# Designs tried in a protein design run: peptides against a protein of PDB entry 5Z08. Part 46

Target 1, 168 residues: chain A of PDB entry 5Z08
Amino acid sequence: RQKDEWAKKTSSLMKQLDWFIGEHLGAMLAAEELGGPVVGELMEIDPDDLSAGFNAHGKLKKATSQPDLDRRQRRIDDIWGPQDEQGQAHKRKRGADEALAASAEMRDLIEQLMNKLVEAGGDNSATYVEIPRESAAARFLVRSKVAMFHPNDARRLRLVDFGRDLDD
Target 2, 222 residues: chain B of PDB entry 5Z08
Amino acid sequence: GLPRLIDAIEEASKIPAKRRQTPIKPTIEKLTTHLYTHGASPDSLLRLADLLTLRNHLDQASLAAITRNLYPSSTVSDEVVLRFIGALGHGQLKPTLALQALFLRWLVMVYHLLENPGVLGQVYGVLFDLLDTAAIRPQLCHLLALVTRRKHVRPFRIQAILTLSRQTGGDPNLTGLLRVFKNYYPEIIVGDATKGRASAFKHPDPQWRQHLDEIQQRRSEA

## One batch from the design tools (peptide; aimed at target 2 Q122)

Design b2_p18_5_s4 (made by RFdiffusion4, then SolubleMPNN; from b2_p18_5, 10 letters changed)
Fold by OpenDDE base, seed 3:
Structure b2_p18_5_s4 (fold): chain B 168 residues (1-168), chain C 222 residues (1-222), chain A 18 residues (1-18)
Amino acid sequence: as target 1 above (168 residues)
Amino acid sequence: as target 2 above (222 residues)
Amino acid sequence: MLSLEDQLRLLIEQIMQS
């Protein structure tokens, strides 16, 4: 009953959130996962300023976890592969698929975080969601000051309690 | 004197380089020579800060040359500081990121001459939120290392810098800033991604410091 | 224009307050 009333009251907001994730955030998160710019940097950075400001030292060192590196490298190679028409179509399709995947991951993560917050009943220790990987979605929520990692466990993420943490 | 040189440059800054009757470079050279020899008064610093931070028709080389010779002869006002802070970040009307890095470097080098060092603490959030900007991050981390107090070391900022450190593969400047944070909260776990070499935040230009000290000493004798 | 972060924050705040 309360979940259904909450779902009904929040239905418009959830639709707006879903729209926002699907239409804007998903593509940017996918770009970040593919080794592109961090979400939020692109909106205010002129491409010319991006090209001028990212000197060789601004290269995000590839995180050394081998399996994710190979997947990212493969994704980068798939994005920057030969510019033939078939390659562009495959690139566009893969980009769209990655944007959809990133959108789904963000939606699922937000849902899990919100569910844990509700289930915890005010116990901050019980609000942590276990994340299988540090995704662009997880990083974005942390940058947005919406979520925090557990101080001792980077696999645990929780929502920031906006009501308590803003007053302290 | 310095005011007349600034007047000439201000007037020239309103005119596109192609439409100037006289080359501005000789006037810039006179200005930079004067600044190197005598420094800038608080009033002159404010005028120069406006020339450096506001969109005008001065070339980047001239702006960089002025910034490199921007020796305060006395103190640096809050207004001057806020001009440089307001010029930071992304935007079509903002200075280039290269020039912003020079401004941050300048703020580091003149930090001890600020009339109110607390002004940087008031704008701490603005500075901190720019840490993702790679081009200015080295100087920004150094400035934040000077400015950071216990009140600034909040859980959300700890998390933000840890996240950014992981994303950057352990930027030494971020690791250096995390060490500053850890001085206030020893329980901060610097994860494996931060096991790298931390920046020591050494003075960016010892020669510039020495020359500044000479200019400042002349003021104390007068 | 609100940053994406601010938009998400406001959206989440609105969701949580609703």
Scores: peptide ipSAE 0.063, ipTM 0.273, DockQ to the pose 0.295
OpenDDE base, seeds 1, 2, 4, 5: peptide ipSAE 0.059, 0.139, 0.137, 0.140; ipTM 0.245, 0.369, 0.370, 0.372; seeds 2, 4, 5 fail the geometry check

Design b2_p18_6 (made by RFdiffusion4)
Pose (drawn by RFdiffusion4):
Structure b2_p18_6 (pose): chain A 102 residues (1-31, 98-168), chain B 214 residues (1-190, 199-222), chain P 18 residues (1-18)
Amino acid sequence: RQKDEWAKKTSSLMKQLDWFIGEHLGAMLAAEALAASAEMRDLIEQLMNKLVEAGGDNSATYVEIPRESAAARFLVRSKVAMFHPNDARRLRLVDFGRDLDD
Amino acid sequence: GLPRLIDAIEEASKIPAKRRQTPIKPTIEKLTTHLYTHGASPDSLLRLADLLTLRNHLDQASLAAITRNLYPSSTVSDEVVLRFIGALGHGQLKPTLALQALFLRWLVMVYHLLENPGVLGQVYGVLFDLLDTAAIRPQLCHLLALVTRRKHVRPFRIQAILTLSRQTGGDPNLTGLLRVFKNYYPEIIVSAFKHPDPQWRQHLDEIQQRRSEA
Amino acid sequence: SAAAARAFLDEFIEAVLE
């Protein structure tokens, strides 16, 4: 099957993203850098793992967030995540993976 | 003759205007005239795109003059297209929004000359996420309308464009893009973009006809 | 700097072309 290529591509891409977060983004978030990288990654991992865990239940895809988390602000500003409209301490990913003809 | 002019503009591009041993306006005019007559080669286009895209000491009037006369001879590379795509939106590395509107207008006018038009599809999300920026929204919508294929019409983009249409009170350029979206998915709840400058299109066609000669 | 901006842009383009 062609399945492990979609796995190989994902494991390769996940590493490239972590490299980008650690080398470039954490430093930008500081203005320590290492702390910002770890929390951004943990947040993205939690965000992605949940979006699929819901499958169809669009309502269950929110993760609790500290009050003034800069990682969530960046992710919302970059249009990769969205706050819950009723309160801003929960967050969901934008659901890039959902496709009508997937 | 053209590469020499670019070499001069590149050097003047590195130092402030008052420190220049010569005014640059006469040299910018020579370049503008040469581009009007002969077009820009693929390599010259790449160098001009760097000058238009990277921060330098060139003034806005000179950059706009160059952009307006950027008729390609032959084709437009991915290297050139992506530099203009990377120049879009807000950020300290990026050019003015006014020049960005000119770049987007230019990409529409040269869309048929891209060596790899699919490259715009590979950055579709970069173009789309910028629709909120009103200063460049009309030109973005026109380019997105040419670039949209079925694979790009995803539910999150459908919802995002509908929300933006409601919040802006109904931008006709957004509804024009939604029309293109509906062509791929008629299930969707319901300006046919014209060429932005016909004289520029006509002048480009004249220059492009030289490719048939040998 | 200009060199850093260029390297950032080149990285951007290479990422898209790959």

Design b2_p18_6_s1 (made by RFdiffusion4, then SolubleMPNN; from b2_p18_6, 8 letters changed)
Fold by OpenDDE base, seed 5:
Structure b2_p18_6_s1 (fold): chain B 168 residues (1-168), chain C 222 residues (1-222), chain A 18 residues (1-18)
Amino acid sequence: as target 1 above (168 residues)
Amino acid sequence: as target 2 above (222 residues)
Amino acid sequence: SREEQQALLDAFIQAVLE
């Protein structure tokens, strides 16, 4: 009974979260990634993040050559692509595609973070997800105090264990 | 006076050229002569901004001639600025890209006369998003170079300029804008694809500046 | 624990929805 209630409650929460991501957060995250307003508190752009962020080729030094970088570069390239007459329809479509992509990234990141928390069995050191880049999604989770970076490695993100703060 | 000339042009702008009883060209010439001699008051400037930015039946040559002679006799209000900014971009209801380039050039040349220069900073995103439009890019980069502050220099905008610079084969105006960004964040690495001659963003028309200064001086003496 | 995960999820949703 309790397991079923938990499963139902978790499923309901996941549906609400999925809805929120799809209907609201994805567009805002896409706007942030495209350099619109930061969702929540204006992240002080750490100058160090800017310095760490750009390689000699003017690409964000994303450490891992993961295909997601190429997708973002393509998105920026798509934003800046020749606006032929088809460009307005493409720009609206691009905005929608960016929102969808941001939504997908947020969903995937949350899933990974939750899975690692489950797998770690209470070992906080094992709860870190390796993130390929500091995304708007990752930053949002940190700003929301839902996630935290590893103190020594900004590529490692974990969920904040809200359970420990209640017992101390 | 200038208000009566504007009235006549406003009325003529509502009527297709083929249906006008009188040619508009002589009235435009009187207007441009008056503007060249005396400049435009804030009220006249707003009315002229509406004529230039709103869809009407005026020909492109007349609109360009008015824009080239649009000397403010005083300050430029936020409302006037916003009319010109609102006229930028693609759309059937918007002015031609050639006319938009003249508007941006005008904003550069009158930037020091803005009542509130901060208004351009508030619409910075709108301006920045138009950098992909090649026809207005030179003047747009120049305006952005004047307007850019530390708060506008964001990682995504840096990346956007770098990407667009690669796509354009290193447009010197984009390189110039990136150099302005680098003044706020020295750690910005201009990639090899952006290695090239940067635009210096010199005043677009020194003669126009001199004439504007003469018009502005007459106001201070009156 | 499953309860901790639910608490985290609840806190997350609350933090995101607020």
Scores: peptide ipSAE 0.022, ipTM 0.260, DockQ to the pose 0.018
OpenDDE base, seeds 1, 2, 3, 4: peptide ipSAE 0.019, 0.022, 0.020, 0.022; ipTM 0.258, 0.263, 0.289, 0.257; seed 2 fails the geometry check

Design b2_p18_6_s2 (made by RFdiffusion4, then SolubleMPNN; from b2_p18_6, 7 letters changed)
Fold by OpenDDE base, seed 1:
Structure b2_p18_6_s2 (fold): chain B 168 residues (1-168), chain C 222 residues (1-222), chain A 18 residues (1-18)
Amino acid sequence: as target 1 above (168 residues)
Amino acid sequence: as target 2 above (222 residues)
Amino acid sequence: SLAEQRALLDAFIAAVLA
């Protein structure tokens, strides 16, 4: 009975998390990767906004910015945004693709973190996942205090063990 | 010699001050005098890094005194660097923020003696994420200014500095770090919030540098 | 909100660790 309730609760939470990642978090993480605001400053980012790019302040570019600002900002967009020569349709597609990629990265990272925690059998040293880069996904988990970097290696990430902090 | 002094301090560090049979202060003074005169070998540096970074019963004044006299006689290993980096941030087991600021200052002053300066680049994210901690921010920005390479300058970090600069009312150290970023990407618009005075990240202690150079020269002649 | 996101993640982790 308790195992079944736990399994149902876990399944429900996984579905909610997956929905949240797909519908909201992925686009926000993609925006952060593209130089947009840190997740939590803007709660809703449209994929179209990703295509428009962000100013130096992580704010969406307004179409009416002064011509000189537009030239400098275009260069920033050229550096940090898609260099693809292809038209407005390609920019929109790329924004959507970046959101999907960010969603997939977050899902994969959570899965790896969870698997390592289970596999470690209580050995905290074995709970670390090696991350290839400091992604928006990794940073989000750390900012949320869900994950922690290894104190001596920023390439190693683990879930915060809430269980041990209660016994101290 | 230095190893025996470290042994005595290590043993004393396990015992609360009120339960020590002998005062530790004279031994700390002998240690700091020895460090000032001869510097610390790589092996001694590692042992001292553990004493400074691990929770023990040494008083803050003693830890600060050791840190202020922590002259390397040779190079600084990755392991020593990582001990100090691991000691940064918030936590009950971590050193005080005041001591962490001294560690960061030390890393700045010995940066040219690192066996592998790239080790700091590997932990760049850990360092960068601590910029919100006001007590260590000045030294942290200085260290990041030395460590930053093109690969570290990312859009999210640019934005994070800009946001934090606004929140802090334009901390000159953050403006200084953003200027370093701008060297790699000239197109970075330093907004009105950053029109303030930028830190020049001057050497924290010229006298300490001179004394370090004297210690280093004596070893190269031996 | 970020707080809600954190609470969701905390609840998820707590549920998986239980």
Scores: peptide ipSAE 0.022, ipTM 0.254, DockQ to the pose 0.030
OpenDDE base, seeds 2, 3, 4, 5: peptide ipSAE 0.019, 0.018, 0.020, 0.021; ipTM 0.289, 0.244, 0.289, 0.275; seeds 2, 3, 5 fail the geometry check

Design b2_p18_6_s3 (made by RFdiffusion4, then SolubleMPNN; from b2_p18_6, 10 letters changed)
Fold by OpenDDE base, seed 4:
Structure b2_p18_6_s3 (fold): chain B 168 residues (1-168), chain C 222 residues (1-222), chain A 18 residues (1-18)
Amino acid sequence: as target 1 above (168 residues)
Amino acid sequence: as target 2 above (222 residues)
Amino acid sequence: SREEEEALLRAFIAAVLA
């Protein structure tokens, strides 16, 4: 009975989280990855700042020719660039694609973190997921106090065990 | 006078120490004594900025001694500021990072004497992009804390500081800069990503400040 | 609000981990 209630509650929460990721968080994470506002830290981004694009450091880049910087700037320019009607449709589509990608990354990261926690069987040292990059998703989880980095390795992320912190 | 001392040092700076006929140290001591007593005029500041920022044969101790005694007797021009800003970063032609830290410290201490404080706002991006350089980060954060206005607080810079703060284990200077940003955008979360104590950005040298004030007062009375 | 989102996420993860 308690396991079933827990399973139902967990399932309900997972559905709510999935909805939240898909409907809201994915777009915000995509904006952060593109150099936009940090999810939850900036509620009001000036649309003009978004339109001007963010560099690899999140800066509004002037169109400088470096391909990867140009790609982020193009991504931002593509997400936020000149809104001619055709450009708006492509921009909306690309924004939607980036939001979908960010949503998928967040879902995958949460799944990996949860799986590692279950596999670890209470060994905190075994709960770390290796992340290929410090993504907006990873940062969001850390800011939300849901996850923490390994003290010595920023490529290792684990869920915060809220149960143990109450007993210590 | 000060111009003649600068002339002698400029000429000596062109020659390797081993090939100098006369030791430069006594002339540097005379210069630093003069600067301590009277300060430097805008014209002298520009010449000294060139000596400090351009590659020459002066030793690091001499350059540091000049920088530590670089009291403006008047205002600091945009040109002087830009010489110091242009000397920042990595490269074979750049001053040492230790000397760059002294330049940034100097800019902090003379910020109130800038003819146009807005000049630092114009080069804000250049300064901000150097935050990853650990050796100069404390002074950069302090200078940026003085220079930062609402127009500089952009989402990308917030994210960049947050990222760098995590990578550095919560550098208190970065946390201090984030607090400055938070004054313009209260929604910025400083505490969760940055477990570190924020720097208060206190004046780097109260004695230097007092002595500067004395030099500046003499100018107003003349 | 972000705080609400973070709280929701924390509550979610706490509930999944519980």
Scores: peptide ipSAE 0.018, ipTM 0.265, DockQ to the pose 0.016
OpenDDE base, seeds 1, 2, 3, 5: peptide ipSAE 0.019, 0.020, 0.018, 0.018; ipTM 0.258, 0.326, 0.352, 0.252; seeds 1, 2, 3, 5 fail the geometry check

Design b2_p18_6_s4 (made by RFdiffusion4, then SolubleMPNN; from b2_p18_6, 7 letters changed)
Fold by OpenDDE base, seed 4:
Structure b2_p18_6_s4 (fold): chain B 168 residues (1-168), chain C 222 residues (1-222), chain A 18 residues (1-18)
Amino acid sequence: as target 1 above (168 residues)
Amino acid sequence: as target 2 above (222 residues)
Amino acid sequence: SLAEQRALLDAFIQAVLS
């Protein structure tokens, strides 16, 4: 009974996490990668908002013409193409694709981190995943205090061991 | 109930220990036992925050005991948070630095229960300016690590941490906070200051967390 | 909120590792 309740709870949490990654976190991570806000500043980013681009401060470009916002926004505009209706459709599609890619990257990274933790059998030195880049996903996990970088190598990431007593 | 216990302690807090007709310790023990078992409602939290942060005649051991058992049964209001933030720093009317460290630790442990986490972001400058206070720095860095957003990561604050890190011989908590800043802006060059040991900002008390979760679960079932 | 996100992630990780 307790195992079944635990299994149900675990399954429920996994479903909730997967839902959260797919419905919310992916778009926010994609926005961060595109030079938008860091995840946690904007609580909800619609994939459609990704198409609008971000100012130099990572805020959604409101339609106001302020010129200095131009360079990063130009990069986003350059990434997202001209503002015509076809361009908007392409921008929306690209935004959705970037959100999906970010979601996939986050899921993969979590899976790798968990697998390494299990494989390490308690050896903390073996728990590191080599990351090809410092992605928004990796940074998010570190900011969330779920993961940490190796002290001497920012290409190595591991889960924070939640099971160890803090006194060790 | 809890309100009556708080009433008794509030009245006792107005009177110097030597002039009290009855020892307050048994009432404090009843309060802490109740808090441990049931937690504190939002209203009770506010009253307790006032008892903890305002100058009164309660002894430090009693204040610490209340703080260690200050389990929210529900959410933590902005008003409660601001009481604790207002109690930070140096001053004759402020709580001891040891008690302030406990308040900061508490805020870290209940951060996920804040009604509006943004309230801490609004007072970010106040918190940041206290980093030179060694006695509260560990918990302060941990809280800042939770609260920090891109808008808070400014060149002057980066430089301030770097300077303070050098002055402190590379305090691991400052290094940890600087690493948090770097997570928002990877281009931050931290130089030799980040080559040192960084605090991971682990949960301060896993047992306290577990007990809090049990109290919070009872709320969801009710 | 980030805190909620963290709580979800922590709960997930704890559930998966437990």
Scores: peptide ipSAE 0.020, ipTM 0.277, DockQ to the pose 0.078
OpenDDE base, seeds 1, 2, 3, 5: peptide ipSAE 0.020, 0.019, 0.019, 0.020; ipTM 0.226, 0.221, 0.239, 0.230; seeds 1, 5 fail the geometry check

Design b2_p18_7 (made by RFdiffusion4)
Pose (drawn by RFdiffusion4):
Structure b2_p18_7 (pose): chain A 102 residues (1-31, 98-168), chain B 214 residues (1-190, 199-222), chain P 18 residues (1-18)
Amino acid sequence: RQKDEWAKKTSSLMKQLDWFIGEHLGAMLAAEALAASAEMRDLIEQLMNKLVEAGGDNSATYVEIPRESAAARFLVRSKVAMFHPNDARRLRLVDFGRDLDD
Amino acid sequence: GLPRLIDAIEEASKIPAKRRQTPIKPTIEKLTTHLYTHGASPDSLLRLADLLTLRNHLDQASLAAITRNLYPSSTVSDEVVLRFIGALGHGQLKPTLALQALFLRWLVMVYHLLENPGVLGQVYGVLFDLLDTAAIRPQLCHLLALVTRRKHVRPFRIQAILTLSRQTGGDPNLTGLLRVFKNYYPEIIVSAFKHPDPQWRQHLDEIQQRRSEA
Amino acid sequence: TPAEQVVRHAIEQIMLAL
């Protein structure tokens, strides 16, 4: 099957993203850098793991967030995540993976 | 003759205007004239794109003059296209929004000359996420309308464009893009973009006809 | 910003590869 290539591509891409977060983004967020990288990654991992866990239930895809988390503000500003309209302490990913003809 | 002019603009581009041993306006005009007559080669286009995209000491009037006369001879590379794509939106590394509108207008006018038009499809999300920026929205919509293929019409983008249409009170450029979206998915709830400058199109065609000569 | 664009693109690519 062609499946593990979609796995190989994902494991490879995950590493490239973590490198970018650690090398470039964490430092930007500080303005320590290491702390910002770890929390951003944890948040993206939690965000992505849940979006698929819901499959069809669009309502269950919110994660709890600290009040003034800069990581969520960046992710919302970058249009990779969205706050819940009723309250801003839960967050979801934008669902890039869902496709009509997937 | 053209590379020598670019070499001069590149050096002047590195120092402030008052410290220049010569006014640059006469040299900018020579470049503008040469580009009008002969077009810009693929390599010259790349160098000009760097001058238009990176932060330097060139003034706005000079950059706009260059952009307006950026008629390609032959083709337009991915290297050139991506530099203009990376120049879009807000940020300290990026050019003015006015120049960005000119770059987007230019990409529409030279869309048929790209060596790899699919490259714009690979950055579709970069173009789309910027629709909120009103200063460049009309030009963005026109370019996105040319770039949109079925694979790009995803539910999250359908919803985002509908929300933006409602919040802006109905931008006709947004509804024009939604029309293109509906061509791929008619299930969707319901300006046919014209060429932005016909004289520029005509002048480009004249310059491009030299490619048939040998 | 460039960082926002890279993050956005990377996450979209990862999600599409899943």

Design b2_p18_7_s1 (made by RFdiffusion4, then SolubleMPNN; from b2_p18_7, 8 letters changed)
Fold by OpenDDE base, seed 5:
Structure b2_p18_7_s1 (fold): chain B 168 residues (1-168), chain C 222 residues (1-222), chain A 18 residues (1-18)
Amino acid sequence: as target 1 above (168 residues)
Amino acid sequence: as target 2 above (222 residues)
Amino acid sequence: TDLEDQLRLMIEQIMLSL
């Protein structure tokens, strides 16, 4: 019931957000996940360019060793395979796939954060979502001051309550 | 004819006012009267664009008077447009911001006479990056409202307008430009700061428009 | 309305952080 009311009331705004994530934010998030620029440093990232690498020498800066980062980093290293026409097509496809994956992760994270906010009924302690990793999506939301980590647990993320900060 | 008047003004523009043998004001008045009556050909427009945009010894009142009477008798070339765009912004060699605002107003009023409206789309970034310049912002937003296409509505530009709108306390011209962006991407949330009054980007001078139409009509009959 | 406002503010903040 509450989820359905949320879906109905937020449907227009969520469509707007979903569009923004898919058309704009996803590629930038994918670039950050791939050890590219932080979201906002490079605003026009073509998903096709994600696969081409962020420097003339193809060296993505090695992101620090988290196992899931290593899988994405391996996908990046696989993007640096032989620059034949097939390699370029595979690169473009992989960049698009990473942008789609980053978009999906951001959408899912926002949905979870919003659901927890609704479920908590005003209890800020109940608004935390458990995140499996510190993703580019999670980092972006925190940098954007949209979300905050739990003070004692970096695996717990919640939305910032924008309503309280206006009355103080 | 108009070319001879331009020749005289070009020569006078090279000389400081204190060193001119003859007052330029009567020649400027003849030029503006001619422009008001007949308009300017494409060739004359280019020459006048150079006089208006290049650093010379013409006074601001004369430059403004020429700009206010700069009726095209025909089309406006890409070259003429680019001269005016190249004159925008801050710099020691740039025209005054007041004159730049008149140039932007002129571009708005002659937009339908551009040989290639796409030329403004090619320099969209240059125009957009000047939105922080308060003195030209009203006319710049109006021009951008005409020029904006889907390809120009990028995240960084959406963000830049939102940021600038907040910093300016919701400038109605920026809100108007955001509404134009929203026409291409309905998904753009125009926040509460932008729920304010938006500019409707009405024609800046209806009398100038009417007089332009009369000049243009005479060309179609010749 | 509160959730819509929260979502709106969130989207605005996302847009402003780019």
Scores: peptide ipSAE 0.214, ipTM 0.355, DockQ to the pose 0.049
OpenDDE base, seeds 1, 2, 3, 4: peptide ipSAE 0.157, 0.218, 0.214, 0.167; ipTM 0.312, 0.358, 0.484, 0.379; seeds 2, 3, 4 fail the geometry check

Design b2_p18_7_s2 (made by RFdiffusion4, then SolubleMPNN; from b2_p18_7, 9 letters changed)
Fold by OpenDDE base, seed 4:
Structure b2_p18_7_s2 (fold): chain B 168 residues (1-168), chain C 222 residues (1-222), chain A 18 residues (1-18)
Amino acid sequence: as target 1 above (168 residues)
Amino acid sequence: as target 2 above (222 residues)
Amino acid sequence: SELEDVLRTMIEQIMESL
C-alpha cells in the first residue's frame, strides 16, 4: 500500500514534470540554444558583444572570427529576420522541431541523472553523467541548483544531493 | 545553560581584559563546548552574532573560537545573516579581516539552514564590491557562487571580475565565480581572461559539516 | 521516500528558476 502510493505519487510527479517540459520549458530551452534569451530573462547583453570576447583590458574584441558568430547570428537572424508568411510557417515548424529536440534532451538528461543517482547507492563520485555538450538543458539544471558540474570536468554533470552534497 | 554563558560573556565584553575581575577564557571554553555539543538556538545565534560583529573588548582568539563552534541547532534568521554581512569590509569599527573570513566561511557552511536564502541575494552588491579585498576573497567567492542568480549576473559585474582576475594574476576563486556566471551567460570566455585553474568551491570543513548534521538530526528527533 | 523528495525538490527548484 505505502509503496504503491509512493510509486503512484512519483509517477504523477514525473508526468507533471514531463508535461511541463513539453508544454513550456522545451520552447524556452530551444530559444536559448538558438542564441535567444536564456530561460527566465532577456539578456541585457548583446550576445554579439559577449561572443566577441574581452581583450586583456576587458574591452570587447571586435568579432574577427566570422564563422561562429555567423552561426549564432544566423540563428538570431533566423529568429528575428523578416516575417514573411512562408518564412513564418517554416520558422514555426523549425521552432517546434527545436522545442521538441530541447524537450527530449531535457527529459533524457533528467532520466540519466536520476538513474546515476540510484545506481551510485550513495557514492557521490559515481553519480556523474557524461554530457556530450554543455546544452541549454544542462545549464538550466545547474542554474536551477538541481545539478552541478564536476569541478575538474565540465562534461560531467550530477544531481545536487539536497541532503548531503556540499562535500564534493 | 547557554543564555547564562552568553550573559556572562556580554558583560565581560564591555570591560577591557586588564580590568576584568575574572578571566573570560574559562567561560568562553564552556560556551564553545556547549555550542559544540548542543548548537545555538536562533535567539542565541543573534546574541552571539552581536558579540562577534560589534566592537567590544573580547580578544580575537575568543571570537574565532566562538565562530568555529557556531553550530546552529535550528535555522539561521535574516537578522543573524545581516549582522555578519554588516561586519564585512574595511574600518576601525569592523572586525578583523581574518574574523570576516571566518564569518564568510560560516555563512557558506550554514547556507542550507538560512530561513531566507534570498536575503543574501538582496545584499549581493555589497558582497560583490568586496571582491578586491584579498583576505576575504576566497570565502567571498564561495559564498557568491552559492548566492548568484541570473539577476546578479550583469555586464558590469562580468567586466569587474575579468578586470580583477587580470589584476590578481588569475585568482582561482575569481575564475571559479566567473564559471558560475558562465552558467547564466554561456558566451562568457573564461580562458582568455584568467590563466588560473578555477576553484571548485568544495565544502570548507567536512568534519564541521558532519557535526552540524548530527546537531540538526537531534533537533528533528526532539 | 528519498526519490520522491528528490523529484519534488527538483520540480520546486525548476519552478523557482522560471
Scores: peptide ipSAE 0.370, ipTM 0.700, DockQ to the pose 0.076
OpenDDE base, seeds 1, 2, 3, 5: peptide ipSAE 0.364, 0.369, 0.356, 0.355; ipTM 0.681, 0.704, 0.653, 0.646

